# Designs tried in a protein design run: peptides against a protein of PDB entry 2YKT. Part 115

Target 1, 231 residues: chain A of PDB entry 2YKT
Amino acid sequence: SRSEEMHRLTENVYKTIMEQFNPSLRNFIAMGKNYEKALAGVTYAAKGYFDALVKMGELASESQGSKELGDVLFQMAEVHRQIQNQLEEMLKSFHNELLTQLEQKVELDSRYLSAALKKYQTEQRSKGDALDKCQAELKKLRKKSQGSKNPQKYSDKELQYIDAISNKQGELENYVSDGYKTALTEERRRFCFLVEKQCAVAKNSAAYHSKGKELLAQKLPLWQQACADPS

## One batch from the design tools (peptide; made by RFdiffusion4, then SolubleMPNN)

Design b2_p14_4_s1 (from b2_p14_4, 9 letters changed)
Fold by OpenDDE base, seed 1:
Structure b2_p14_4_s1 (fold): chain B 231 residues (1-231), chain A 14 residues (1-14)
Amino acid sequence: as target 1 above (231 residues)
Amino acid sequence: SSEEKLEEEYKKAE
């Protein structure tokens, strides 16, 4: 029946969230944590590299013929420090605004969805059973009427059961239809939350890249000229 | 908000 098909669709939406979306989201969070760790590792390694560059700048500053190049090397290291600070801010946002919030929600969602599905199933079954009962009673009544010498005695009761069946069928169809809409809304809400959080990450990443580009564009011409114009 | 309602529902499911 139409109601049975819609019921199956509703259950499948909940099952898809529980069995496909939530496990995939847990994996996404795990991959995000790995990515964060790798970026932190890059940060640490870069610090060592630019600290060594500062040491080269110190040696240039101590030289008789290359003193001005010492300042250039120090500026290169300082620009890196500023870029790195922007990266650290992005990473904090990535951790606090995306990963932590997704992790908290996905752990609670399994219990919530299980309860929601169970509630829907219980009420759907209750309405279905009530409909089946009325249909069974009508069938029994019709059998009694067919065997009776006075079938007209049962006519009013037959009409009452027909009306009750029609009403219960309509109620079941409406309930299942609303259940399906609710399930689709639950699914959409989860995807929307992910998209919104990822947009925040993208904005922070854009700010990091913009700042780096600006700083390097400002200083690079000066650094390139330093060797062409000896003091 | 829809998110606040969801959080309240999560607390009830605990």
Scores: peptide ipSAE 0.032, ipTM 0.713, DockQ to the pose 0.507
Fold by OpenDDE base, seed 2:
Structure b2_p14_4_s1 (fold): chain B 231 residues (1-231), chain A 14 residues (1-14)
Amino acid sequence: as target 1 above (231 residues)
Amino acid sequence: SSEEKLEEEYKKAE
C-alpha cells in the first residue's frame, strides 16, 4: 500500500543517516584530524627553515659587501611569519569550528536517531494495529450479517466500523507522511550543517591565501632586484 | 536556528 511504501521510505532515511552518513562523517573527521596534524607539522618545519634563513641574513648583515642583502633575507623571513600567522588562524578555525563541532554532533546523533526511529516505529505500529483491529471486526460483522435472517440488525454497526476504518486509515497516512517529511528534514539538516561549517573554514582559508598572495606580490619585485643593485 | 533546535532535541534524548 501507499502507506506501507512511505513507511519503508521513512525507515530507510533513518537507516541511511545512521549506517551511511554518520560513519562517513566519522571518517571525514578522522581525515580532517590527519590533515590538521600534517599542516601543524608543516608549520613547525617551516619555522625551522626560516629561522635558518634569518641566520643567513645575520651573516650577510655582518659582511662588508652584502649588508643590504641581510635586510632582504630578514624581510623574506618576516613575510613568512605573517603568512604562518594566518595559517594558524585558519587551523584554529578548522579545529574549533569544523572538527570539534562535527565530532560532538556525530557522537550524540546515534542515540538520538535510534530513539527517534524507535518512537516513529512504535507509533506507526500502534496506529496500524488499531486499523487492523477495526478491519477484522468489520469482517466478522459482515460474516454474521450474511448468515443472519435479519441483516438490517447489523447495518448501524457496520457503518460505524466503516467510518472508524476510514478515520484510522487517514490518521495513519498522515502520520507516516509527516514522519517521512521529518526524516528528510533530519537528513537535510545534517548536510546543511556540514556545508555551513565547511563554508566558514573556506572563508578563513581564503583569508590565508589572500594575505600570502598580497605580501609576496608586494615584496617579491624588491627581492628580485636586490642582487642587481650595488652595495 | 535549525542547529539550536537540534541541540535541544539532543539534550531531550539524553
Scores: peptide ipSAE 0.033, ipTM 0.717, DockQ to the pose 0.632
Fold by OpenDDE base, seed 4:
Structure b2_p14_4_s1 (fold): chain B 231 residues (1-231), chain A 14 residues (1-14)
Amino acid sequence: as target 1 above (231 residues)
Amino acid sequence: SSEEKLEEEYKKAE
């Protein structure tokens, strides 16, 4: 029946979220944590490199003929420090606004979806069983009427069962239809949440890249001229 | 927000 098909579709949406989406989201969070760790590793390695650059700047500042190049090397290290500060801010946002929030939601969602599916299944079955009961009683009544010498005695009761079946069929169809729309909305909400959180990460990433580009573009011409202008 | 609505729904399901 149309109601049975729509019921199967509804259950399949919940199953897809529970068995495909949520496990994939857990994997996404795990991959995000690995990516965060790698970026933190880059920040640490970069600190060591630019600390060594500062040491080269100190040596230049102590020289008689290269003092001005010491200032250039210090400026290079300072610009790097500012870029790394922006990266750290982006990483904090990535952790707190994306990973932590997704982790909290995916943990709660398994219980929520299980309860929602169970509630839907229980109510759907209750309505289905009530319909089946009315259909069975009508069938029994018709068998009694066919064997009776006075079939008219059962006509009013037959009409009552027909009306009850029609009403229960309509209620079941509406319930299953609404259930399917609800399930699709639940699925869409989860994808929308992921997209919105990724947009926040993208904005923070864009700010990091923009700041780095701005700082380097401002200073690079000065640094490029430092060797051409011997003091 | 869509997030606040979802949190309210989670609280109702507990």
Scores: peptide ipSAE 0.034, ipTM 0.711, DockQ to the pose 0.672
Fold by OpenDDE base, seed 5:
Structure b2_p14_4_s1 (fold): chain B 231 residues (1-231), chain A 14 residues (1-14)
Amino acid sequence: as target 1 above (231 residues)
Amino acid sequence: SSEEKLEEEYKKAE
């Protein structure tokens, strides 16, 4: 029936969230944490590299013929420091605004969805059982009427059961329909939340890339000329 | 917000 099909669809939405979306989201969070760790590792490794570059700049500054190249090397290290600061800001946002918030939600969501599905199933079954009971009673009444010498005696009761069945069928269909809309809304809300949080990360990432591009574009021409200019 | 409402629902389901 239409109601049975829509009921199955409703259950499948909840099951998809619980069995596909939430596990995938947990994996996404885990991959995000790995990515964050790798970027933090890059930060640490880069610090060592550019500290060593500064040391080379110091040596250049102490030389008689390469002093100006010392300043260039210091500028290269400083630009890197500024870019790295912007990366750290992006990483803080990535952690606090995406990963932490998703982790909190996914932890609570399994219990919530299980309870919501169970509540829906219980009420749907209750309405279905009540409908089935009325249908069964009508069938019994009709059998009695056919075997009776006075079938007119059962006519009023038959009408009452027909009306009750019609009403209960309508109630069941409406309930299942509303349940399906609710389930789809729950699914959409979760995707929307992910998208919104990812947008915030994207904005911060854009700021990081913009800052790096601007700083390098400003300084690179100067650095490229340094070796061509006489001491 | 819709998120605040959802959080309240989570608390009720616990």
Scores: peptide ipSAE 0.032, ipTM 0.707, DockQ to the pose 0.543; fails the geometry check

Design b2_p14_4_s2 (from b2_p14_4, 6 letters changed)
Fold by OpenDDE base, seed 1:
Structure b2_p14_4_s2 (fold): chain B 231 residues (1-231), chain A 14 residues (1-14)
Amino acid sequence: as target 1 above (231 residues)
Amino acid sequence: SAEDELNALYKEAE
């Protein structure tokens, strides 16, 4: 029946969230943590490299003929420090606004979805059983009427069962339809949450790239001229 | 409830 098919669709939506979406989200979080760790590693390694560059700048500043190049090397290291600070801020946001919130959500979601599905199934079954019972009683009544010398005695009761069946069928169909809409809304809500959190990450990433581009664009022409114009 | 906590998380994202 139409109601049975829609019921199956509803259950399948909940099952897809529980069995496909949530496990995939857990994997996404794990991959995010790996990515965060790698970027933290880059920041640490970069510090060592640019500290070594500062040492080269110190040597240039102590030289007789390359003093001005010392300042250039120091500026290069300082610009990099500013870029790395921006990366660290992005990483903090990535951790606090994306990973932590997704972890909290996925932990709560299993319990929530199980309860929601169970509630739907219980009520759907209750309505279905009530309908089946009414249909069975009508069938019994009709059998009794066919064997009776006075079938008209049962006519009013037959009409009452027909009306009750019609009403219960309508209630079941409406309940299952609403259940399906609710399930689809729950699915969409989860994808929207992911998209919104990823948008925040994208904004922070854009800020990081913009800051780096601006700093380098400002200084690079000066650095390129340093060797052409010896003091 | 778990539902209330989950709903709170969704609202903060909106």
Scores: peptide ipSAE 0.042, ipTM 0.730, DockQ to the pose 0.134
Fold by OpenDDE base, seed 4:
Structure b2_p14_4_s2 (fold): chain B 231 residues (1-231), chain A 14 residues (1-14)
Amino acid sequence: as target 1 above (231 residues)
Amino acid sequence: SAEDELNALYKEAE
């Protein structure tokens, strides 16, 4: 029946979220944590590299003929520090606004979806069983009427069952239809949430890249001229 | 409730 088909579709949406989307989201979070760790590792390694560059700048500053190059090397390290600060802000946002929130949601969502599906199934079954009961009673009544010498005795009851069946069928169809729309909305909201959180991360990443580009563009011409006229 | 909290989180993203 139409209601049975739509019921199956509804259950399949919940099943897809629970068995495909949520596990995939957990994996996404795990990969995100791995990516965060790698970026933190890069940050740490970069700090060591630029600290060593500062040491070279100190040596230049102590030299007789390369003092001005010491300042250049210090500026290079300082620009790195500023870029690193922007990266740290991006990583903080990545952790707190994306990973943590997704982790919290996916943990709660299993329970939520299970309860939602169970509620839907219980009510759907209740309505279905009530319909089946009325249909069965009508069938029994019709059999009794066919065997009776006075079929007209059962005509009013037959009409009552027909009306009840029609009403219950309509209620079931509407309930299942609404259930399907609700399930699709639940699926969509999860994807939308992911997209919106990724957009926030993208904005923060853009800010990081922009700041780095600006700082380097400002200083690089100065650094490139530093060796042209030694003092 | 956990359900309310989950729903609140989804609404903030919309």
Scores: peptide ipSAE 0.073, ipTM 0.748, DockQ to the pose 0.135
Fold by OpenDDE base, seed 2:
Structure b2_p14_4_s2 (fold): chain B 231 residues (1-231), chain A 14 residues (1-14)
Amino acid sequence: as target 1 above (231 residues)
Amino acid sequence: SAEDELNALYKEAE
């Protein structure tokens, strides 16, 4: 029946969220943690590299003929420090606003969805069983009426069952229809949640990239001409 | 936000 098909569709939506979306989201979080770890590793390695660059700048500053190049090398290291600070802020946001929150939500959501599906199934079954019972009683009544010498005796009761079946059928159809709409809304909400979180990450990432671009664009021309200038 | 809606649903389910 139409109601049975819609019921199957409703259950499939919940199952898709629970068995596909949430596990995929857990994997996404795991990949995010790997990415965070790699970026932290880059940060540490970069510090060592630019600290070594500062040492080269110190040597230039101690030289007789290359003192001005020491300042250039120090500026290069300082720009890196500023970019690094911005990266660290981005990483904190990535951890605290994305990964941690997603991890908390996915665990809560698993429990929530299980309960929501169970509630829907219980109520759907209850309404279905009540309908089936009325249909069975009507069938019994009709069988009894066919075997009776006075079928008119059962006419009023037959009408009552027909009305009850019609009402219960309508209630079941409405309940399942609403259930399907609710399930689709739940699915959409999860994707919207992910999109919203990724937008926040993108905003923070944009700040990191813009800061780096601005600093380098400002200083690079100065650094490029440094070797052409007399000591 | 979708996050706020989810949080509200979780609270209601408790």
Scores: peptide ipSAE 0.221, ipTM 0.818, DockQ to the pose 0.908; fails the geometry check
Fold by OpenDDE base, seed 5:
Structure b2_p14_4_s2 (fold): chain B 231 residues (1-231), chain A 14 residues (1-14)
Amino acid sequence: as target 1 above (231 residues)
Amino acid sequence: SAEDELNALYKEAE
């Protein structure tokens, strides 16, 4: 029936969220943590590299003919330090505004969705059972009427059951239809939540990239000229 | 926001 089909669709939406979306979101969080760790690792490794660059700058500054190149190397290291500071700020936001919040929400959501689905199923079943009961009673009444010498005795009661069945069928269809719309709204809301969180991350990432681009664009021409200029 | 809506739903379910 139409109501049964729509009921199956409704349940499938909830099941898709619970069995596909939520596990995938957990995996997304895990991959995010791995990405964060890797970026932190980059920061650490970069520190060692640029500390070594500073050492080369010190040697240049101590040289008789390469002093100005020492300043260039120091500037390169300093610009990198500023870029890394911005990266650390971005990572902090990435952790606090995305990963932690998603992790908290996915746990709450699992419980919520289970309860929501159960509530829907209980009410749907209740309405379905009430309809089935009325249909069964009508069938029973019709059988009794066919075997009776006075079928007219049951006519009013038959009409009452027909009306009741019609009303209950309509109520069930409406309930299941509303349930399906609600389920789709629940699914969309979760994707919207993810999109909103990713937008915040994107803003922070943009700030990081912008800062790096600006600093390097400002200094790179100076650094490129350093070797062309006579000492 | 979607976050606010979810939070509201969670509170109602408690």
Scores: peptide ipSAE 0.219, ipTM 0.817, DockQ to the pose 0.910; fails the geometry check

Design b2_p14_4_s3 (from b2_p14_4, 7 letters changed)
Fold by OpenDDE base, seed 2:
Structure b2_p14_4_s3 (fold): chain B 231 residues (1-231), chain A 14 residues (1-14)
Amino acid sequence: as target 1 above (231 residues)
Amino acid sequence: SSEEELEKEYQEFE
């Protein structure tokens, strides 16, 4: 029946969230943590590299003929420090605004969805059983009427059961239809939440890239000419 | 927002 099909669709949405979406989201979070760790590793390695560059700048500053190049090397290291600070801020956002929040949501969601599905199933079954009962009673009444010398005695009750069946059928159909819409809304909200959190990360990432580009664009021409014009 | 709606539903469940 239409209601049975809609019921199956509703259950399938909940099952898809619980069995496909949530596990995939957990994997996404795990991959995010791996990415974060790798970027932290880059950060640490970069620090060592640019600390070594500072040492080269110190040596240049101590030289008789290359003193001005010391300042250039220091500027290079300083720009790196500023870029790195932006990266660290991006990573904090990535952790706190995406990973942590998604992790919290996905852990809560399993319990929530299980309860929501169970509630839906319980009520759907209750309405279905009530309908079936009325249909069964109508069938019994009709059998009694056929065997009776006065079938007209049961006519009013027959009409009452027909009306009750119609009403219960309508209620069941509406409930299942609304249940399906609710389930689809639940699914959409989860995707939207992911998108919104990813947008926050993207904004911070854009800020990091912009700042880095600006700093390098400002300084690179000066560094490029430094060897051609000794002081 | 979708985030706020989701949070409300979780809070109502809890």
Scores: peptide ipSAE 0.028, ipTM 0.686, DockQ to the pose 0.862; fails the geometry check
Fold by OpenDDE base, seed 1:
Structure b2_p14_4_s3 (fold): chain B 231 residues (1-231), chain A 14 residues (1-14)
Amino acid sequence: as target 1 above (231 residues)
Amino acid sequence: SSEEELEKEYQEFE
């Protein structure tokens, strides 16, 4: 029936969230933690590299003919230090605003959806059973009427069952239809939450890239001329 | 209901 088909669709939405979306989201969070760890590793490795660059700048400053190049090398190291500080800020936001919040949501979601699905199933079954009972009673009444010498005795009761069946059928169809809309809204809410959190990450990433570009664009022309202008 | 309690907890993180 139409109501049975809609019921199956509703259950399938809940099952898709619990069995496909939530496991995939847990994997996404795990991959995010791996990515965070790798970026933290980049920050640490960069520190070692630019500390070594500072050492080269110290040697230039101690030289007789290359003192001004020491300042250039120090400026290069300082600009990259500022870029790395911006990366660390982005990583803190990535952890606190994306990973932690998604982890908290997905942990609670299995229990929530299980309870919501069970509530829907219980009420759907209750309405279905009540409809089936009325249909069975009408069938029994019609069988008695056909075997009776006075069929008119059952006419009013037959009309009452027909009306009750019509009303219960309509109530069941409406309940299942609303249940399907609710399930689709639950699914959409989860995707929207993910998109919104990724938008925050994208804004922070844009700020990081913009700051790096600005700092390098300001200094690079000066550094490129340093060897042409001996002191 | 247990569902309503879980919904409140779930919404606190949005």
Scores: peptide ipSAE 0.041, ipTM 0.748, DockQ to the pose 0.114
Fold by OpenDDE base, seed 5:
Structure b2_p14_4_s3 (fold): chain B 231 residues (1-231), chain A 14 residues (1-14)
Amino acid sequence: as target 1 above (231 residues)
Amino acid sequence: SSEEELEKEYQEFE
């Protein structure tokens, strides 16, 4: 029936969220944490590299013929520090605005969806059973009427069951329809939340890349000329 | 019910 098909669709939406979306989201969070850790590792390794570059700049500054190259090397290290600060801001947003919030939601969501599906299934079954009971009673009444010497005795009761069946069928169809809309809304909300949080992270990532591009574009021409213009 | 409590908790978290 239409109601049975819509019921199956409703259950499938909840099952898809619980069995596909939520596990995939947990994996996404785990991969995000690995990515964050790798970027933090890059930060630490880069610090050591640019500290060593500063040491080379110090040696240049102590030389008689390469003093100006010391300033160039210090500027390179300083630009790196500024770019690194932007990366740290991006990573903070990535952690706090995406990973933490998704982790909190996905942990709570498993219990919520299980309860929501169970509530829906219980009420759907209750309405279905009540409908089936009325249909069964109508069939029994019709069998009694066919075997009776006075079929008119059962006519009013037959009409009452027909009306009750019609009303219960309508109630069941409406309930299942609303349940399906609710389930689709729940699914959409989860995807929208992911998209919105990823957009926030993307904006902060864009700011990091923009700042790096700006700083390097400003300084790189000066650094490239440093060896050609001894002073 | 426990289900209603979970629903409230989820809505408060969102």
Scores: peptide ipSAE 0.040, ipTM 0.733, DockQ to the pose 0.129
Fold by OpenDDE base, seed 4:
Structure b2_p14_4_s3 (fold): chain B 231 residues (1-231), chain A 14 residues (1-14)
Amino acid sequence: as target 1 above (231 residues)
Amino acid sequence: SSEEELEKEYQEFE
């Protein structure tokens, strides 16, 4: 029946979220944590490199003929520090605004969806069973009427069962239809949440890249000229 | 009556 098909579709949406989406989201979070760790590793390695560059700047500053190049090397290290501060801000947002929030939601979602599906299934079954009962009673009544010497005695009861079946059928169809819409809305909400959180990360990433570009564009001409200037 | 008999028969199957 149409109601049975819609019921199967509704259950399949919940199953898809629980068995496909949520496990995939957990994997996404795990991959995000790995990516965060790698970026933190890059930040640490870069610090060591630019600390060594500062040491070269110190040596230049102590030299007789290369003192001005010491300032250039220090500026290079300072620009790096500013770029790294922006990266750290981006990573903090990536952790707190995306990974942590997704992790919290996916953990709670298993319980929520299980309860929602069970509630839907219980009510759907209750309505279905009530319909089946009325249909069975009508069938019994019709058999009694066929065997009766006075079939007219059952006419009012037959009408009552027909009306009850019609009403219960309509209620079941509406309930299942609304259940399907609700399930699709739940699925969409989860994808929208992921998209919104990823947009926040993208915004912070853009800020990091823009700051780096700005700082380097400002200073690079000065640094390129440093060796052409007389000592 | 035949009606009462039918009613009993259906009650047994309920």
Scores: peptide ipSAE 0.000, ipTM 0.299, DockQ to the pose 0.009

